Peptides against a protein of PDB entry 3QIS. Designs and how they scored, part 179

Target 1, 334 residues: chain A of PDB entry 3QIS
Amino acid sequence: PSLELSRREFVFENVKFRQLQKEKFQISNNGQVPCHFSFIPKLNDSQYCKPWLRAEPFEGYLEPNETVDISLDVYVSKDSVTILNSGEDKIEDILVLHLDRGKDYFLTISGNYLPSCFGTSLEALCRMKRPIREVPVTKLIDLEEDSFLEKEKSLLQMVPLDEGASERPLQVPKEIWLLVDHLFKYACHQEDLFQTPGMQEELQQIIDCLDTSIPETIPGSNHSVAEALLIFLEALPEPVICYELYQRCLDSAYDPRICRQVISQLPRCHRNVFRYLMAFLRELLKFSEYNSVNANMIATLFTSLLLRPPPNLMARQTPSDRQRAIQFLLGFLL

## One batch from the design tools (peptide; made by RFdiffusion4, then SolubleMPNN)

Design b2_p19_5_s1 (from b2_p19_5, 6 letters changed)
Fold by OpenDDE base, seed 3:
Structure b2_p19_5_s1 (fold): chain B 334 residues (1-334), chain A 19 residues (1-19)
Amino acid sequence: as target 1 above (334 residues)
Amino acid sequence: DEDREFLKELSKEMEEWLS
């Protein structure tokens, strides 16, 4: 059996968070026998491709002289954005198109990723006074490493030994401030805020705007700005309430004094973002007669974003744990 | 009032830091 491939090299230029790119190629069975094809993992890989890549179809059957179009889809989700932002992963892969009882065909995937403030740590973003697209990738790596070390020192209540002239970090990321301050100014009376989806085109414009500029006003509808905030919080490599405090939040959920003590132990940037979001959400709840937003809905929505179970506990989250997590957040909204 | 004042003060501080 043999296949002819119309193309074997694919370049995906300027790959961005949540922006789908597609490249197509044709495979043809120029043989006299039917062929089964499949994309197969390389020797050390569990999957035939990286998480941001997909082939469609990834397997199939070709009769003699049959042709099929294969789409190579590149999509950076919340699951891949952080490792691409740090340069730990890149828009590079090799696909192995296997022919049953035949030859392997290698496809080369290459390209470049454009970093996003989405999927970047709160600590790193607090050190960025400029849009992320103005920051060299090498400096982003340094900022993430420094941010990890500062987070660990903060959790350990270690006094920073070096009063060195490190630029004082922002109280909150400018991107969160831009989103929340916009919603506070313009969306408090918006009916069905956080319940109505935004427009995908507006979401892309908001992401690109936050990655490339510090705007006076965020483009798009209040619904798109609200959804962009949810996407931002969901894409964080670590939730606003750090994984280390997750269990303590659940254990304290019915004691408002202990809840406040747990939050006081967050790293400075995480604590500031939490306080800022709670102040905004309490202000939004004062307008419930106009926006149809209530504390139970907000607590249910934001708990899944702000208080995520750590990866080792995700599969074990009980309905009781979810209710405790909601109750924890309700104690800050009421 | 307290939340509104906090949100406004934070906005002012962020504007001063980004200027």
Scores: peptide ipSAE 0.684, ipTM 0.973, DockQ to the pose 0.860
Fold by OpenDDE base, seed 5:
Structure b2_p19_5_s1 (fold): chain B 334 residues (1-334), chain A 19 residues (1-19)
Amino acid sequence: as target 1 above (334 residues)
Amino acid sequence: DEDREFLKELSKEMEEWLS
């Protein structure tokens, strides 16, 4: 069997978090026999493509003289954003289009990624007084490395590093402040806040706004700003409550004194963000008659974002563990 | 009251740091 491909080189310019890009090409069976095609893993890979790439269809049959359109979809989710922000991964891949009993055809994927504050660590963002798109990629790498070292020192209760020549870190990331301060000012009376979805176009505008500027006002509806906060918290590489404290939060869920002691052991940036979010959410709950928001709904929603199970335990989370995690957050909302 | 005061104080500090 043999195929003709209309294109073999694909360039995805200015790839952004949560922005779908599509490139299409045609494959034609120029042989005289039916053929089965599939995208296959390279020798050392478990998957036929990187997590941010998909082919559709990824397999199929072609009759003689049949032509099919294949879509190459590039989409950076929460699962790929962190490694792309750090430059550990890039918008580069090689796809192997295999024919059963035939040849392999290589497709080259290339492009560039634009960094996002979404999927960046709380520690790194506390060191960024400017929008992430103004920060050189080399400096982003250094900030992530320094942030990891500071997190480790904070967890070990090591002496605060001397106030050396590095600019003092922010108390909370400016991006979290912009989102929460907007919601506090404008959304406390918003009916169905955190229950009504935002608009996808407005979410993209909010993400681009936070990545490129420090706005006086966030664009979009209160629902879109609220959903952007949820997306931000979900995309964090380390949740607001660090994975190291997850089990201790569950074990303490019914003792409010122990819960407060566990939170006091968070790294400074994580502890500040947690306190800030809890203060905002308690303030929002005072307006429950206007916004239809209650403590059980908020605790249920934010538990999955703030108190995530470690990756090795995600598949084993019991309904009891979820209820304990919800109870832990309820102790800060009531 | 304490939460509103804290949220307003943090906003003031963040505005001063980002100016």
Scores: peptide ipSAE 0.680, ipTM 0.972, DockQ to the pose 0.828
Fold by OpenDDE base, seed 1:
Structure b2_p19_5_s1 (fold): chain B 334 residues (1-334), chain A 19 residues (1-19)
Amino acid sequence: as target 1 above (334 residues)
Amino acid sequence: DEDREFLKELSKEMEEWLS
């Protein structure tokens, strides 16, 4: 069997979080026999591509002189955004198109990723007074490393804030402030807030706006701004309630005093964000007659975002654990 | 009231820090 490929090199320029890019190529059976093609893993890889890449179709049959279009889809989800923001991963891959009883064909994927405040740590964002797209990638790495060290110092209760050195961090990330302050100002009376989905185009505009500017007003509908907040919280590499405190939150879920003590153990940035979100959500609940929002709905929605199980426990989360997690958050909303 | 005041004060602080 033999294939002809219309293209073997693909460049995905300016890849962004949640923005789908597609490149297409054709494969043709220039042989005299039917052939089966498939994308196969490289040596030591479990998958034929990186998580942000997909081929469609990834396998198929071609009759003699048949041609098929293959789409290479690049999409950075919450699962890939953090490692791309840090530069740990890049928009680079090699695909192996295997032909049954034939040869391998190599496809080169390249490009560049544009960093997002989505998928960036709260600690790093608290150090960013400017939009993330204005920050050199090298400095993003340094800010993440510094953020980890400060988190550890904060958890260890050891070092007083060294009065001397760099610009004082923000109390909360400007991106969270922009989203929440917008919702507080304009969305408290919005019917079905957090229940009605936003518009995908508006969500992209909001993401791009937060990545590139400090706007006076977030673009889009209140529903899109609300969903952007949910996406932001979901995309955090570490949830607002740090993984280290997850079990303690569950264990304390029915004791509001212990719950507050657990939250007091959060790193300063995480604790400030948690307090800020809870203040906003309690304020939003005062307008339940207008916005149809209730504490159980909010607790259910935000618990999965704010109080995520550690990756090693995700597969083991019981219905009881979920109920305790919801109850923990309810103790801050009521 | 406390939550509204907190949200407003934080907004003011953030505006001052980002100015």
Scores: peptide ipSAE 0.678, ipTM 0.972, DockQ to the pose 0.851
Fold by OpenDDE base, seed 2:
Formats: C-alpha cells, sequence, structure tokens
Structure b2_p19_5_s1 (fold): chain B 334 residues (1-334), chain A 19 residues (1-19)
C-alpha cells in the first residue's frame, strides 16, 4: 500500500489561548489495494500528538484511488496554556501517519504562540504593570521563576518579606481588577449573571484586550465579561486558594473562625485576590432581586474555580468534599 | 457599606498604580 499527501508541512502562526486554528490536507491511495491509515505515537510518546493538536480523522480506510481530507486542529486549552506561556512547550510537533503493512509518512507542525495573561500565575501578574504581550518572553520566564520563589518564601517565612522598595507588586493582577471592576460597575443588575454564557467572539476579544492593553472599558456583554472571569480563574496554574491549603479548607468548612485563619496563610497576592472576589460577590448578592443570583449558586460555581483539589488527587472531589468546599466559601458570602 | 468602599478604594489605588 502507498499514499500520496498533498502537503507535509504545516505552519500555525499567532496561536492564541482558546482560538481554534485549522489546516487541511488530502491523502490519496495511489496503490492498487485498500489501505488503513492511522496517526501513531512516536517511540517515546504516549499520544500521536501534543495536547494542543488533533487530527480529524485520526484513522480510516481508503479504497484504491480514494482521497480523504484530514483536518489538523490547533487549540490551546487551560491544560496547555501555562506551559506555552512559559515557553516550556512550543507550537512544534511531528506527526507519524502510519499505513498498515506500509510506510510511515512524517508531517511537520510548526508555528508561534502568543502569550496570555490567562494561565499565568497570580504572583507573576502582580509584578506585571504592562500587558503581557508587551513583556519580553525572557522576562516572563524570570517573573514566573521569581514569583514561585517568592510564593515559597511567603509560605515558609511567617514574616512578611520586606518588599524591597523598588518594584512593589500590584495588590491584585490588573486583569482581575479590570474584569471585577467592570462587573461591579456595570453588571450588578444584570439578570442571570454567571448563569448565561457569553459569546465566543466576545470572549476572544476580551482575552485579546487583556493580553494587549489596559482598557478603560472591557468590550462585550456583561455575560461575556463574567464568563471571562470564570475562564481566567479556571486557567490559573495555581488556584486562588493554593493547593497546600485545600484539605485545611475542607476540614475547617463549618468553623468560620478557622476558615479565616486558613485564608490568612495564603500568599499576599492570593489572599488579596480572594478578599477582592469575596467583596465583589457579597456586593453582587445585595442585588439578588435584580440579578437572580443567590449565595448557593455563587458558592457552587466559584468553589470549583477557587478551591480545586491538588493535582496528586487526580482532580477528583467526592460529593462530601464538594459540599465541604461549598460550605467553606458560603462562610465568606453570608 | 464596607465591601463597596473597599472595591472603590482598590479601584482608585489600581488606577494610580497603572497611570
Amino acid sequence: as target 1 above (334 residues)
Amino acid sequence: DEDREFLKELSKEMEEWLS
């Protein structure tokens, strides 16, 4: 069996978080026998492609002289955004198109990724006074490393680090402030806020806006701005409540005094973001007559974003753990 | 209202720091 490929080299320029890109090519059976094709892992890989890439179809049969279109889909989710922002991974891959009892055909994937404030740590973002697209990639790496070291020092040293006088970090990331301040100003009376989905085009505009500028006003509907906040919180490499405190939050869920003591142990930026979000959400709940938002709905929604199980628990939460996590957050909303 | 005052104060501080 043999195949002819219309193209073997693919370039994905300006790949962005949550923006789907597609490239297509044709495969033709130029042999005299039916053939089965499949994308296969390389010798050391568990999957045929990186997490941000997909082939469709990834396998199939071709009759003699049959032609099939294959789509190569590039999509950066929350699972790939952090490693692409840091430059640990890149928009580069090699696909192996295997022909049963035939040859292997190699496809080269290349391109560039544009960094996002989505999937960047709270610590790094508190040190960024400019949009992330204005920050050199080398400086992003340094800011992530420095931010990790400062987080670890803040957790180990009960003494507030004397923030050296020169570059005071922001109290909260400007991106969180822009989203929350917009919602506070314009969305408190919005019916079904956080219940109605945003528009995908508006979400992309909001992401691009936050990555490239410091706008006076965020574009899009209140629903799109609200969903962008949820996406931001979901994409954080470390949740607003650090993984190290997860179990202590569950254990304290029914004691409001212990809950406050647990939150006081968060790194400064995480603690400030938590306080800021809780103040906003309590203010939003005062308008429940207009926005149809209640404390149980908000607690249920935000608990999954703010209080995530550590990765070592395979992100599995029992119904009991979920109820405790919700109860923990309710103690800050009531 | 402590939360509303806090949100407004933080907004002013952020505007000053980003200007």
Scores: peptide ipSAE 0.684, ipTM 0.973, DockQ to the pose 0.797

Design b2_p19_5_s2 (from b2_p19_5, 8 letters changed)
Fold by OpenDDE base, seed 1:
Structure b2_p19_5_s2 (fold): chain B 334 residues (1-334), chain A 19 residues (1-19)
Amino acid sequence: as target 1 above (334 residues)
Amino acid sequence: SEDREFLEQLRKEMEEWLS
């Protein structure tokens, strides 16, 4: 069996968070026998491609002289955004197109990723007074490393913030402030806020706006700005309530005094963001007659974003754990 | 409300820090 490929090298320029890019190529059976093709894992890989890449179709059957179009789809989700922002991973891969009883065909994937404030740590963002696209990638790595060390120091309550030497961090990330302050100004009376989805084009404009500028006003509908806040919180590498406190939040869920003590142990940036979000959401709930937002809806929605189970416990979350997590957050909304 | 005052104060601080 033999295949002819129309292209073997693919370049994905300016890959962005949540922006789908597609490149197509054709495979043709130029042999005299039917053939089955499949994308196969390389030696030591579990998958045929990196998590941000997909082939469609990834397998198929070709009669003699048959041709099939294959789409290579590049999409950076929350699962890949953090490692791409840090430069730990890159837009580079090799695909192995295997032909049954035939040869392997290698496809080279390359490109560049544009960093996003989405999927960047709260600690790093509190140190960024400028848009992330103005920050050199090398400095993003340094900011993440420094942020990790400060998070650990803050959790251990060991060292008062050395107020002296470096620029004081922002109280909250400017990106969270821009989103929440916009919603507070313009969306408190918005019917079905956080219930109606945003427009995908507007979401992309909001992401690009936050990555490249400090706007006076966020573009798009209130629904798109609200969904952008949810996407931002979901994409955080460490949730607003740090994984280290997850179990203590569940254990304290029915004691409002202990809940407040647990939150007081968050790193400064996480604690500030949590307080800011709770203040905003309590204000939003005062307009329930206009926006149709209620505490149970908000608690259910935001609990999954703010109080995520640690990766090692995700598969083990019980219905009781979910109810406790919701009850924990309700104690701050009511 | 205490929450409104907090949100408005934080706005003012953020505007001052980003100017």
Scores: peptide ipSAE 0.697, ipTM 0.974, DockQ to the pose 0.797
Fold by OpenDDE base, seed 5:
Parts: structure tokens; C-alpha cells; sequence
Structure b2_p19_5_s2 (fold): chain B 334 residues (1-334), chain A 19 residues (1-19)
């Protein structure tokens, strides 16, 4: 069996978080026998492609003289955004199109990624006074390394940073402040806030706005701004409540005094963000007559974002663990 | 409220830092 491919080299320019790009090519059976094709893993890989790439279809049959269109879809989700922001991964891959009882065909994927404040650590964002797209990639790497070292020092209760050498970090990321302060100003009376989804085009405009500017006003509806906050919290490489404290939050869920002690042990930026979000959400709950928001809905929604199980425990989360996590957040909303 | 005062104070501090 043999195939003809219309293209073997693909370039994805200016790849962004949550923005789908598609490149298409054709494969044709120029042989006299039916053939099966599939994308296969390379020798050292578990998957045929990187997590941000997909082929559709990834396998199929071709009759003699049949042609099929294959779509190569590039989509950076929350699962790929952090490693692309750090430059640990890049928009580069090699796909192996295997033909059963035939030869392999290699496809080259290349391109560039544009960094996002979505999927960047709270620690790095607190050090970032300018939009992420204005920050050189080399400086982003240094900010992530410095942020990791500060988190480790904070967890160890080691001496406060020498105030003299680095610019003083922000109390909270400017991106969280922009989102929450907009909602506090304009959305407290918004009916069905956090219940009505945003518009996808408005969400992309909000993401691009936060990545490239410090706006006086965020574009889009209050629903789109509210959903952008949820997406931001979901995309964090580490949740607002650090993974190291997850079990202690569950164990303390019915003791409000112990809950406050556990939160006091968070790194400074995480603790500030948690306090800021809880203050905002308690103010939002005062307008429940207008916005239809209640403490149980908010606790249920924000629990999966703020108090995530560590990746190694995610598959083992019980309904009891989820209820304890909700109860932990309720103790800060009531 | 204490929460409103906290949110307004944080706004003022963030506006001063980003100016």
C-alpha cells in the first residue's frame, strides 16, 4: 500500500490560550488495494501527538483512489498552557502517519506560542507589574524560578525576603484585581451571575486584553467577565489553596477556627488572593435578591477551582471529600 | 461593611502601584 500527502509541513503562527487553529491536508490512496492509516506514537512517546495537538480523523480506511481530508487542530487548554508559558514545551511536534503493511510518513508541526497570564503562577503574576506580552520570555523564566524559591521559603517559614534587592511584589495579581474589581463595581446586581455562561468571543477579548494591557474597563458582559475569572482560577498551575494544605482543609472543614489557621499558612500571594475572593463573594451574597446568588451555589462552584485535590489524589476523591471541601469554603462565605 | 472597605482599600493600593 502507498499514500500521497498534499502537505507534510505545518506552521501554526501566534498560537494563544483557548484559541483553536486548524490546518488541513489530504491523503490519497494511489495504490490498488484498500489501506488502513493511523497516527502512531514515536518509540519514546505514549501518545501520537503533544496534548495541544489533535488529528481528525486520527485513523481510517481508504479504498483505491479514495481521498480523505485530515484536520490538524491546535488548541491550548488549561492542561498545556503552563508548560507553554514557561517555554518548557513549544509549538513543535513530529507526527508519524503509519500505513498498515506499508511505510511511515512524517509530518512536521512548528509555530510560535504567545504567553498568557492564564496558566501562570500567582507568585510570578504578583512580580509582574506589566502585561505578560510585554515581558521578555527570559524574564518570565526568571520570575517562575524566583517564584518557586519564594513559595518554598514561605512554606518553610523562613526569613522574609530581603526587601532591598527585588521590586516589591503586588498584593494580588493585577489580572485577578481587574476581574474582581470590575465584578464588584458593575456585577453585584447582575441577575444569574456565575450561572449564565459568557460569550466565547468576549472571553477571547478579555483574555487578550489581560495579556496585552492594563485596561480601565474590561470589555464584554458581566457574565463573560465572571466566566473569565472562573477560567483564570481553573488554569492556575497551583490552586489558590495550595495542594499541600488540601487534606488539612478537609480535616478542618467543620471547625471554623482551624480553617482560619490552615489558611494563615498559605504563601503570602495565595493568602491575599483567598482573602480578596472571600471578601468579594461575601459582598456579592448581600445582593442575592438581585443576582440570585446563594452561599451553597458559590461554595459548590468555587470549591473545584480554589480547593483542588492534588493530581495524584484526583481519581480517588470521594463524595464525602467533595462535601468537606464545600463545607470548608462555606465557613468563609457565611 | 468591613469587606467593602477592604475591597476599596485594595483598589486604591493597586491603582497607586500600577500608575
Amino acid sequence: as target 1 above (334 residues)
Amino acid sequence: SEDREFLEQLRKEMEEWLS
Scores: peptide ipSAE 0.697, ipTM 0.973, DockQ to the pose 0.800
Fold by OpenDDE base, seed 3:
Structure b2_p19_5_s2 (fold): chain B 334 residues (1-334), chain A 19 residues (1-19)
Amino acid sequence: as target 1 above (334 residues)
Amino acid sequence: SEDREFLEQLRKEMEEWLS
């Protein structure tokens, strides 16, 4: 069997977090026999493509003289955003279109990714004075490496050496401050806050705004700003409560004094963000008559974002562990 | 409230640092 492909090279320019891009091509069976096609993994790969890429359809049958359109979909989720922000991964791939009892056809995927504050570490963001799109990619790598070392020093209770005039980091990322301060100013009386979904177009505008500027006001509805905060917390490579403290949070969930001691051991930026979010959420709960927000709803929602199980424990989270995690957070909301 | 004072103080510090 043999196929003709209308195109073999694809370029995805200016790929952004949560922005779908599509390129299409045709495959045609110019042979006299039916053929089955499939995208197959390369020799060392478990998948036929990188996590941010999809072919649709990825397999099928073609009768003689049949033609099918294949869509190549590029979408950067929370699962790919961090490795693309760091430059560890890139918008480059090779797809192998296999023809049963035939030959392989290679497709080249290329392009560029635009970094986002979504999926960037709290430590790196605390060191950024400017929007992430103004920061050179080389400096983003250095900021992530330095941030990792500072996190480790903080967890090990190493006295910060009087290392020289490194610019004092922000207490919290400017992006979190912009989101939370907006919600505190404008959304405390918003009915169904954190319960009503935002608009996808407004979410994209908020992401682009935070990546490119320091606005006086965030664009979009209070619901879109609230959902953008949830997306931000979900996309963090390390949750606000670091993975290293996860089990200690569960074990302390019924002792408020131990819970406070566990939080005191967080890296400075994580501890500040946690305190800031808890202060905001306690203020929001004072307006429960107007916003229909209660402590159990907030604890349930934010626990999954702030207190994520480590990757090695994700498959083992029990209902009891989830309830302990919620109880841990409730001790800071009440 | 202590939480409002904290949120307002953090705002002032962030505005001063971003100026």
Scores: peptide ipSAE 0.700, ipTM 0.974, DockQ to the pose 0.772
Fold by OpenDDE base, seed 2:
Structure b2_p19_5_s2 (fold): chain B 334 residues (1-334), chain A 19 residues (1-19)
Amino acid sequence: as target 1 above (334 residues)
Amino acid sequence: SEDREFLEQLRKEMEEWLS
């Protein structure tokens, strides 16, 4: 069996968080026998491609002289955004198109990624005065490393050594402030806030706006701005409540005094973001007659974003753990 | 409300810092 490929080199320029890009090519069976094709893993890889790439179809049969169009889809989710922002991963891959009882065909994938404030740590964002796309990638790496070291010092209650003339970090990331302050100004009376989805085009505009500028007003509907806040919180490499405190939050869920003590142990930026979000959500709940928002809905929604199980536990959150996590957050909303 | 005053105060601090 043999195949002809219309193209073998693919370039994905200006790849962004949550923006789907597609490149297509044709494969043709120029043999005299039916053939089965599949994308196969390289040596030492578990998957045929990186997590941000997909082929569709990834396998199939071709009759003699049959042709199939294959789509190569690039999509950066919350699962790939952090490693792409840091430059640990890149928009580079090699695909192996295998022909059963035949030969391998290699496809080269290349491109560039545009960094996002989505999937960047709260600690790094508190140190960024400018939009992330104005920050050199080398400085982003340094900010993530410095942010990790400060988080560890904060958790260990080590007195910060003399902060030399390093610029004082923001109390909260400017991106979170822009989103929450917009919602506080314009969305408190919005019916079904956080229940109605935003528009995908508006979400992309909001993401691009936060990555490239410090706007006076965020573009899009209140629903799109609200969903952008949810996406931001979901994409954080570490949730607003640090993984180290997860179990203590569950254990304290029915004691509001212990809950406050647990939150007091968060790193400064995480603690400030948590307090800011809780203040906003309590204000939003005062307008429940207009926005149809209630404490149980908000607690249920935000608990999955703010209080995530540590990745190392690999355990699906039990219904009991979920209920405790919701109860923990309810103690700050009521 | 205390929460409203907190949100309005944080706005002023953020506007001053981003200016």
Scores: peptide ipSAE 0.698, ipTM 0.974, DockQ to the pose 0.773

